# Designs tried in a protein design run: peptides against a protein of PDB entry 3V4L. Part 116

Target 1, 386 residues: chain A of PDB entry 3V4L
Amino acid sequence: GQPLAKDKVALLIGNMSYWEHPKLKAPLVDVYELTNLLRQLDFKVVSLLDLTEYEMCNAVDEFLLLLDKGVYGLLYYAGHGYENFGNSFMVPVDAPNPYRSENCLCVQNILKLMQEKETGLNVFLLDMCRKRNDYDDTIPILDALKVTANIVFGYATCQGAEAFEIQHSGLANGIFMKFLKDRLLEDKKITVLLDEVAEDMGKCHLTKGRQALEIRSSLSEKRALTDPVQGAPCSAEALVRNLQWAKAHELPESMCLKFQCGVHIQLGFAAEFSNVMIIYTSIVHKPPEIIMCDAYVTDFPLDLDIDPKHANKGTPEETGSYLVSKDLPKHCLYTRLSSLQKLKEHLIFTVCLSYQYSGLEDTVEEKQEVNVGKPLIAKLDMHRGL

## One batch from the design tools (peptide; made by RFdiffusion4, then SolubleMPNN)

Design b2_p15_6_s4 (from b2_p15_6, 10 letters changed)
Fold by OpenDDE base, seed 3:
Structure b2_p15_6_s4 (fold): chain B 386 residues (1-386), chain A 15 residues (1-15)
Amino acid sequence: as target 1 above (386 residues)
Amino acid sequence: EKVEVVSYDPELKEL
């Protein structure tokens, strides 16, 4: 019979906004497109951008809580990275220059922990460089891996080589994701699918002799990303896993705010990623005596590091939200919250209505505080170790 | 359009 997954869980991390390293662009598009494809494959997907070391550790820990016997686990990473002694290190956005293994997440340590969960399949898709870091002479003493025969690594590049993106004036995929996305939905053994992606990359004149996919696998069974999830969650553990995932993806409900002047504001929320939310405001009712009015969002929790210069934009694109802009209502003011993983408390903010009456020169302001609880990834309390 | 190929190596060599 076709193999069954007990469940399918993916953690996708895209690091771009490095503090001490060159900024990347492709991980934004790559994580978003891969999220949509894996959701079509019935994966529970957590998608995270721009994580610190601490936030990456917590994201991995929460991912490991979703793993259990016979669950398919997929980890995707796009960002800076290195490989020392056959160990892959993912570089957090707060990593110093130069970084070392103590500042980075070792993928083989994550694999060990996944093997302890008795997973049905472990897939790592690593869109990062695999050069040696000569500033890190640490020989990692890794614990011996179990012989589980269910491991697949897709490395975007060969050992000792670089991974690349093609920066255009617009949004573009990294080289690996550009080819992976065209094959990902195919009902094939994951190693066969990745081999076809490797062939497609090898035909590209841009990548020829610069980047080639490496597949490392111990997968003894015919397992595919298309393998169906075993029917309704009957176990307490499956219920807990579903509840944890649901918490990490719950948006605030849209609100209708009523101001004393008689203006009504619609406040809405959209998820771009598990840690990235768009807030939008629209005027849904205006008294005829009010000639102009705008509804601004302000007074966000300091942990979110919201720059007011990027808030309350007339388009989603002006906030840096290019991916979900098609699904957003038009004629709003838009604000992008890109660091929901930093939110320790409830998301409380102010809606400020600025308006003018016919025949008055002065602008009037009314303010209303809004509490939307913990949105998306902020429900997982990724800070519980601070 | 300038097509810039960016390495994920922090030692950015512009290719």
Scores: peptide ipSAE 0.175, ipTM 0.691, DockQ to the pose 0.463
Fold by OpenDDE base, seed 4:
Structure b2_p15_6_s4 (fold): chain B 386 residues (1-386), chain A 15 residues (1-15)
Amino acid sequence: as target 1 above (386 residues)
Amino acid sequence: EKVEVVSYDPELKEL
C-alpha cells in the first residue's frame, strides 16, 4: 500500500541577520515559500528567522517534541554553514568570527535525536555552504547512527563547495529553493523529486560549475512528502503534538479599542513566521470634531528589541515585511515584531491615540494598555532551558 | 536586470 505518515512536522530555520558575518537575503523568502508549500502538503510547520545558538537549540528541542513513531520530520536550514569531516554545522546569528563547532548546531546530532523518536521519515534540506572551516580543528566524536533506512539529505551544494543566493532588484530565492519550490508538490519518492531538482539546477547557467545539489539517502521505502497523514489522532501523544503545534501558531484575536474622545481603533495581528508577527492599527470610527488622529503602538517588552524608528510605519514593507503585505489590510500603521522567540512574559504594549480637535492647535493623547498573552512561538516558552 | 550571485561563504563577499 502507499506509505502513511502518522503526522508530518517541519522545522524551517532561516538565518540572515548575522552579527559578525555577512548578511543574507534569500533565507527570508525561502523559509516563507517553503512554509506555504509544506502547509499545502499537510505539514505542521514551525518557521523561524534569525535565531541565536540558544534559540536554535530550543527550536530543535521543541521540534523533537513534535516528533513521534511514524511521524515525518523535515528540517530545512538556510544560512551560513560549514562541513567538517562529513558533519554539517548550521551557524547561528550570534556566532563569533571565526565560528567553531561549539558555536554551531551539528545536523548529525539532530538526526540522532530524530532516530530516537522512531520517525517514519527524516528529511534534511540544507541550503548552506559545505566548505571546510579551517578555524575549527575539532573532530566531533558523534555517536553511531541507528540503521533506520528512512533518511534523506538534500544539500544545496557539493562537499567542499559553496551555496549561493541569486540577488535581484527585489525578493529572490536561494538557488536551491528556486528549483526545489517548482517540484516540491509532486507525488514522487523524495529522492526522485530531489534528483529532478538537481537536474533542473544543473541546467542553470549561473550555477553551472559552482553549485550542484548533492543527495545522500538511506531510504528503503517509496516515501513522498505527498504521503497522506493517517486519520484522526489515535494516541494521546498525537493529540498533545497537535495541541502543541496549534498553540505555537495561535494569533491574538483582533481587538476594537474605544477611546474616551469617541475614536474607535481596530488592532489586528498577522503571522509572517512562527516568531514574526505584524501588528496593525486602523481608525474605524472618528467623530467629525476630530480633524486628524493616529494610533501608535509603543511600550513593548524590552526583550523584543524593537527600534521605535521601525515601528508604526505607513506600509508593511517599511517594517521589513515584504511577504505578507498583500494579505494585510491597507491604510494602517504597521509594526513588525521579528523576535517573538525572545518574549519571556505576556506581550503587553500601549496603544497611543494622538488626535487634534477642530479649532484647537494642541495635540491630545489617550493611551490604552493591551495584553495579548503569548503570541505564536512565544507560547512554547523556548527560553525555559530544558 | 543585474543578477548578482552571492555566496553563503562569508569570505567570498570580498571578491
Scores: peptide ipSAE 0.204, ipTM 0.702, DockQ to the pose 0.464
Fold by OpenDDE base, seed 2:
Structure b2_p15_6_s4 (fold): chain B 386 residues (1-386), chain A 15 residues (1-15)
Amino acid sequence: as target 1 above (386 residues)
Amino acid sequence: EKVEVVSYDPELKEL
């Protein structure tokens, strides 16, 4: 019969905004496009941008809580990285220069923990460099992995080689995601799908002789990303997993704010990623005696590092939100919250209405405080260890 | 358009 997944769970991490290293661009688009494709494949997808070492550790721990016997686990990473002695290290955004293994996450340690969960399939997609880090002579003593015939690695590049992005004037994918996205929905064994992606990459004149996909697999069964999820959650563990996933993806409800002047504002929320949310404001009712009227958001929690110069923009694109702009309502003011994983408390902020009456030169201001609770990933309390 | 190829290796400067 066709293999069944007990459930399907993915963690996608894209690191771009490094503190001590060159900034990347492609991981933004790559994580977003892969999220949308894996959702069409009935994956529960946690998508995270720009994580510190501590935040990456907590994201992996929360991902491992979603794994159980017969669950399909997929880890995708795009960012800086290295490979020492066949061990892959993902580099967090706060990693020092030079970085070492103690500043990075070892993928083979994550694989060990996934094997302890008795997963049905383990897929790693690593869009990172695989050069040796000569600043780290540490030989990690990895515990012996269990012999499981359910592991697939798709490395964006060969051992000792580099992964690349092609920077255009606009948004572009990394080289690996550019080819992976065209095949990912195909009903094929995952190793056959990745082999076709390797062939497509090898035919491209831009990548030929620069980057080649490496596939490492123990997968003995005909398992695909298209394999159906086993029907309604029959176990308490499956219900807990579904609830934990739902918590990480619950947006605040849209609100209608009423001001004393008779202006009504709609406050709305959209998810770009599990840790990135767009707030938008629109004037839905204005008395005719009010000639000018603007609704600003301000007084955000300090933990979010929101620069007021980047808040309250006339377009989503002016906030750095290019991906979800088509799905957002037009004629709003937009604010992008890019670090929801840092939120310890409830998201409380102020909506400020500035307006002018016909025949008065002076502007009037009214303010309302809004509490939207813990949005998206902030519900997982990814800070409980500090 | 200048197509810049950027390595994910932080030691590789602009080629």
Scores: peptide ipSAE 0.167, ipTM 0.688, DockQ to the pose 0.445
Fold by OpenDDE base, seed 5:
Structure b2_p15_6_s4 (fold): chain B 386 residues (1-386), chain A 15 residues (1-15)
Amino acid sequence: as target 1 above (386 residues)
Amino acid sequence: EKVEVVSYDPELKEL
């Protein structure tokens, strides 16, 4: 029969805003485009940008909770990385310079834990460098991996080589994602799909002799990313997994705020990533006696590091939101919350209405506090260990 | 357009 996935779960991590290392750009676009493609493939996708070591560990732990017997697991990582002794290390944004294995996440440790879940397929897509880190001579004593025939690695580059992005005047993909995205929806065995991506990269004059895809696989079965999910979740574990995923993707409902002056504000929410939300406000009703009015969001939780200079912008792009701007309502004020993983409590903030009456020089203010609970990834309480 | 190639190796700034 056609292979069936019990479920399909993906964790996508894009690290760009390194503290002690060169900043990257492509992971933003790559994670976003890959998220949309994997959603078309019926994956439950968690998409995260700019994670610390601790946040990456928690994201992996939460991903592993979504895995079970016969589930397809996909891990994508884009960022800095290295490979020592056949072990791949993903570098968090807070990693020191130089970084060591103690500051990084070992992919083979994640694989071990995925194998303990008896997953139906394990796909690792690693868009990172594979050079040796000469500052870390630690040989990780990895316990012997179980002999499983369900593992696929797509390394964006060869062992001991570099991965690259191609920067244009605008947003651009990394080299790996540029070719992967064109094939990802094909109904092919995942190793055959990746082999075609490797050929496409090998034909490109920009990548030839600079970056080549390496495929490492134990996959003895015909498994594809297109394999249908087994029908309605009948197990308690499948219901729990679906509920946990749904919690990590729950947006606040749009609100209509009514002020005492008779102004009405629409407050809305959009997800850019699982840890990135856009808040938008618009004036939907204004009494004729009010000549001017503006609605600002303020008083955010300190854990979110919201700079007021980047809040309440006239365009999504002025907040740093370039990907979802087409899907947002126009003529709003926009605020981007980029670090929802850091939220320990409920997202409580103030909507401040500033307005002026016809024939009065003085500006009047009204305020309403809004509690939207824990939006998106903030429902997973990624900070419970700190 | 100027095409810049950027390494994911933190030691390599510009290609």
Scores: peptide ipSAE 0.208, ipTM 0.701, DockQ to the pose 0.427

Design b2_p15_7_s1 (from b2_p15_7, 8 letters changed)
Fold by OpenDDE base, seed 3:
Structure b2_p15_7_s1 (fold): chain B 386 residues (1-386), chain A 15 residues (1-15)
Amino acid sequence: as target 1 above (386 residues)
Amino acid sequence: METKLVSTDPELYVP
């Protein structure tokens, strides 16, 4: 019979906005496109951008809580990274220069923890460089991995080599995702699928002799990403997993605010990633006596580190939201919250209505505080330990 | 527009 997954869970991390390292661009598009593809494959996907070491550890811990016997686990990482002694290290955005293993997440340690969950399949897709870090002489004493015969690594590049992104004036994928996305939905054994991706990448004149996909696997079974999820959640653990995932993806409901002047504002929310939300405001009713009015969002929690200069833009693109802009209402003011993982409290902010009456020179302001609870990933309280 | 391949290797700026 076709193999069944007990469930399918993916953690996707894209690090771009490094503090002490060159900024990347491709992880934004790569994580977004992969998220949409894995959702079509019935994966429970957590997608996170620009994580610190602590936030990456917590994201991995939350991912591990979603894993259980016979669950398919997929970890995708796009960002800076290195490989020492056959161990892959993912570099957080707050990593110092130079970084060391103590500042980074070891993929093989995550694999060990996944093996303890008795997972049905462990897939690692690592879109990072695999050069040795000469500043880290630490030989990791890793505990011996169990022989589970269910492990697949797709490395975007060869051992000791670099991974590349395509920089042009628009949004572009990294090289690995560019080819992976075209095949990801195919009903094939995951190692066969990745081998075909490797062949496609090998035909690309841009990457020939610079980047090649490496597949490392112990997968003894014919497992595919297309394998159906086993039926209704029949266990308490499956219900808990479903609830945990649902909490991490719950958007605030759209609301209508009514101001004393008689202006009505629609406040709406859209998810770009599990930790990235767009807030948008629109004027839905205006008294005829009011000639001009705008609805600004302000007074965000300090934990979100929102620069007011990047808030309340006339287009989603001006906020840096290029991916979901087609799904957003037009003619709003847009604000992008890119660090929802940092939110310790409820998302409370102010909606400020600035308006002018016909025949008055002075602008009037009215304010309403809005509490939308904990949106998206903020419901997981990834920061409970600090 | 020239398609540039950019390495995702942090050039470790050794100070």
Scores: peptide ipSAE 0.221, ipTM 0.724, DockQ to the pose 0.753
Fold by OpenDDE base, seed 1:
Structure b2_p15_7_s1 (fold): chain B 386 residues (1-386), chain A 15 residues (1-15)
Amino acid sequence: as target 1 above (386 residues)
Amino acid sequence: METKLVSTDPELYVP
């Protein structure tokens, strides 16, 4: 019969805004496009940008909680990385310079933990460099992996080589994602799909002799990312998994705020990633005696590190949101919360209405506090243990 | 504009 997945879960991490290392650009687009493709494949996708070591560990732990017997697990990483002694290390945004294995996440350790979950398929897509880190002489003692015959690695580059991003005018993919996205929806064995991606990349004159996809697989079965999910979630574990995933993707409900002056504001929320939310405000009703009226959001939790200079923008793009701007209402003020994983408390903030009456020179302000609970990934309490 | 490839290799600068 056609192979069935018990469920399909993906964790996508894109690290760009490094503290002590060169900033990247491609992971933003790559994680977003891959998220949309994997959702079309009925994956439960958690997408996270710019994680610290601690936040990456917690994201992996939460991902592992979503894995169970016969579940398809996919880990995608785009960012800085290295490979020592056949072990792949993902570099967090807070990694020191130089970084070592103790500052990084070992992919083979994650694989071990995925094997303990008796997963149906383990796919790693690693869009990172595979050069040796000469500052890390640590030989990791890896425990012997189980013979599960369900492992696929897609490395964006060959051993000891670099991965590249495309710098063009505007947003562009990394080289790996540029070719992967064109084939990802094909009903093919995952190793065959990746081999076709490797051929497509090999035909590109830009990458010829610079970057080549490497496939490492023990996959004995004909498994595809298109494999259907087995039936309704009948197990308690499947229900818990569905609930945990749903929590990580629950947006606050849109609100209509009414001010004493008779102005009504629509407050809305949109997800860009599991840890990135856009807040937007619009004036939906204004009394005719009010000539000017603006609605600002302010007083965010300190954990979010919201710079007021980047808040309350007239376009999503001015906040750094280039991907979801088409789906957002027009004529709002926009604020991008890019670090929802840092939220320890409820998202409480102030909506400040600034307005002017006809024939009065003085600006009047009214304020309302808004509590939207824990949005998106903040519901998973990724800070458990700090 | 010419399409440029930029390495995602972390240039480790140790002073």
Scores: peptide ipSAE 0.243, ipTM 0.735, DockQ to the pose 0.767
Fold by OpenDDE base, seed 5:
Formats: structure tokens, C-alpha cells, sequence
Structure b2_p15_7_s1 (fold): chain B 386 residues (1-386), chain A 15 residues (1-15)
């Protein structure tokens, strides 16, 4: 029979905004495009940008809670990284310069933990450099991996080589994602799919002799990313997994706020990533006696580190949201919350209405507090271990 | 515009 997945779960991490290292650009687009493709493949996708070491550890722990016997697990990482002694290290955004293994996440440790879950398939897509870090003399004593014959690594580059971004005038993919995205939906064994991606990358004159895909696998079965999910969730564990995933993707409902002056504001929410939400406000009703009115969102939780200069923009792009702007309503004020994983409490903020009456020179303000609970990834309380 | 390849290797500028 065709192989069945008990479920399909993906964690995608894109690190770009490094504190002590060069900033990257491709992970933004790569994580977004891969998220949309994996959703079409019926994956439960958690997509996270710009994680600290602690936040990455918690994201991996939450991902491992979604894994169980016969579940397909996919980990994608785009960012800085290195490889020492055949061990791959993902570099968090807060990693020091130089970084060491103690500041980084070892992919082979994650693989060990995935094997303990008796997963049906383990796929690692590592869009990072594989150079040796000469500042890390640590020889990790990794426990011997189990012989599960269900492991696939797609490395964006060869051992000891660099991975590259394509810089154009606009948003661009990394080299690996540029070729991967064209084939990802194909109903093929995952190793065959990746081999075709490697051939496509090898035909490109830009990448030839600079970057080549390495495939490392022990996959004995014909497993594909297109494999159907086994029907109704029959187990308590499947229900728990579905609930945990649903929590990480629950947006606040759109609200209609009514002010005493008779102005009505629509407040809406959109997910860009599991840790990135856009808030948008629009004036839906204005009494004729009010000549001008504006609605601002203010008083956000300090944990989100929201600069007011970047809030309440006339376009999504002015907030740094270039990907979801087509799906957002027009003629709003937009605010991007880019670090929802830092939110310790409920998302409480103020909607401030500033307005002017006909024949009065003075502006009037009305304020309304809004509590939207814990949106998206903030429901997982990824900060609670400190 | 010219397609530029940019390495994702952190130049470990040790000062």
C-alpha cells in the first residue's frame, strides 16, 4: 500500500537579525514560501523568525511534543551555522562572536530525540554554511543513533563549503530554496526529489562550482512529503497534537470597537509567521460632525520591544511586512509584532482615537483597552523556562 | 540588476 503518515509536522526557523554576526535576508522569504508549500502538503507548520538560543531550544522542545510514532517530522533551518566532526550546529541570533557549540543547537541531538519519538520520517533541510568553526574545539560525544532507516538530510551545501544568498533589487531566495520550491510538491520519494533539486542546482551557472546540494539518507522506505495523513485522529495523542498546533496558530478574532463620539473602528489581525502578527485598524463609521479622526494602537507589553516609530504605518511594507501585504485589507494603519515568542502575559494594548469636531480647533482623544489573550506562538509560553 | 551571490558565512572578524 502507499505509505501513510500518522501526521505531518514541520518546524521552520529563519535566523537573520544576528546581534554579533552579519545580517541575512533570504531566510525571510525562504521560510515564508516553504511554509505555504508545506501547508499545501498538509503539514502542521510552525514558522519562526529570529530566535535566541533559549527560544530555539523551546521551539525544538515544542516541535518534539508534536512528534509521535509514525509522524513525519521536518526541520528546516536557514541562518548561520557550522559543521564540526560531522555534527551540524545552528547559530541563534544572540550567539556571541566567536560562537561555540555551547551557544548553538546540535542537529544530531535533535535527531536523537526525534528517533526516541518513533517518527515515520525525519527530514532535515539545513540552509546554512558547513565550514568548520576553528574556535570550537569541543568534540561532542554523541550517543549512537538508532538504526531507524527513516532519516534524510538535505544540506544546502557540501561539507566544508559555504551557502549563498541571491541578492537582487527586491526579495530573493537563498540558492537552496530557489530550486527546492520548484519540486517540493512532486509525488516522489524525498531522496529522489532532493536528487532532482541537486541536478537543477548543478545546471545553474551561478551555483556551479560554488554550492552543491548534499543528500545524506538512510531512508529504506518509499516515503514522500506528499504521503497522505492517516484519516481521523483516532488517538488521544493525535487530539493533543492537533490542539497544540491549533493553539500556536490561533489568531484573535476581528473586533468592532465603538467609541462614545460614535466612531466605529475595525481591529483585525493577520499572521505573517507563527511569531509575527500584523495588527490593522480601520475607521468603518464616522459621524458627520467629526471632520478628522485617526485610530492608533499604543501601550503594548514591554516584552515585545515595539518601537512606536514603526507602529501605525499607512502600509504593511513600512512595518517591514513585504510578504502578506496583498492579503491585508487596504486603507488601514498597520503595526507588526515580530517577537510574539517573548510575550509573557496577555496581549493587552490601547486603541487611541484622536478626532476633531466641526467648528472646534482642539483635538479630542478617546481610549479603549483591548485584551486579545495570547496570539499564535505566544500560547506555547516559550519564555517560561527562565 | 546584477545577481550577486553573498556568502552566509559569518566572517569571524576576530578583532
Amino acid sequence: as target 1 above (386 residues)
Amino acid sequence: METKLVSTDPELYVP
Scores: peptide ipSAE 0.235, ipTM 0.727, DockQ to the pose 0.727
Fold by OpenDDE base, seed 2:
Structure b2_p15_7_s1 (fold): chain B 386 residues (1-386), chain A 15 residues (1-15)
Amino acid sequence: as target 1 above (386 residues)
Amino acid sequence: METKLVSTDPELYVP
């Protein structure tokens, strides 16, 4: 019979906005496109951009809580990285220059913890460089891994080699995701699918002799990402997993604000990633005596580091939101909250209405405070250890 | 514009 997954869970991390290292571009598009594909494959996907070391550790811990016996686990990482002694290190955005193993997350340590969960399949997709870090002389003492015939590594490049992104006018994928996305939905054994992706990279004139996919696998069974999830959650653990994932992906409900002047504002929310939300405002009713009115959002929690110069834009693209703009309502003001993992409290902010009456030169302002609770990933309290 | 490949290698500052 076709193999069944007890459930399917993915953690996708894209690091771009490094503090002490060159900024990347591809991880934004790569994480977004992979999220949409894995959702079509019935994965529960947590997608996170620009994590610190502490935030990455907490994201991995929360991911491990979603894993159980017979669950398919997928970890994707796009960002800076290195490989020392066959150990892969993911570099957080706050990593110093130079970084060491103590500043980074070891993928083989995560694999050990996944094996303790008795997972049905462990897939690692590592879209990072695999060069040696000569500034890190640490030899990791890894505990002996259990012998499990369910591990697949897809490395975007060969050992000791670089991974590349495509630079052109606009948004582009990394090289690995460019080829992976075209095949990811195929009903094939995951190692066969990755081998076909490797062939496509090898045929491309841009990547030939520059980047090659490496596959490492112990997978003895015909497991595919297309394998169906076992039916209705009959176990208490499956219910807990479903509730935990649902909490991390719950958007605030859209609301209608009514001002004293008779203006009505629609306030809406959209998820770009598990830690990135777009707020949008629109005027849905205006009295005829009001000639002009705008609704601004302001007074965000300090933990979110929101620059007012980047808030309340006339387009999603002006906020840095290029991916979800087609699904957003038109003719709004848009604000992008890109660091929801930093939110310690409820998301409380002010909606400020500025308006003008016909025949009066002076602008009038009205304000309403809005509490939307903890949106998306902020419900997981990824900061509980501080 | 020519499609340029750019390495995602962190340029480790060599002092």
Scores: peptide ipSAE 0.230, ipTM 0.722, DockQ to the pose 0.733

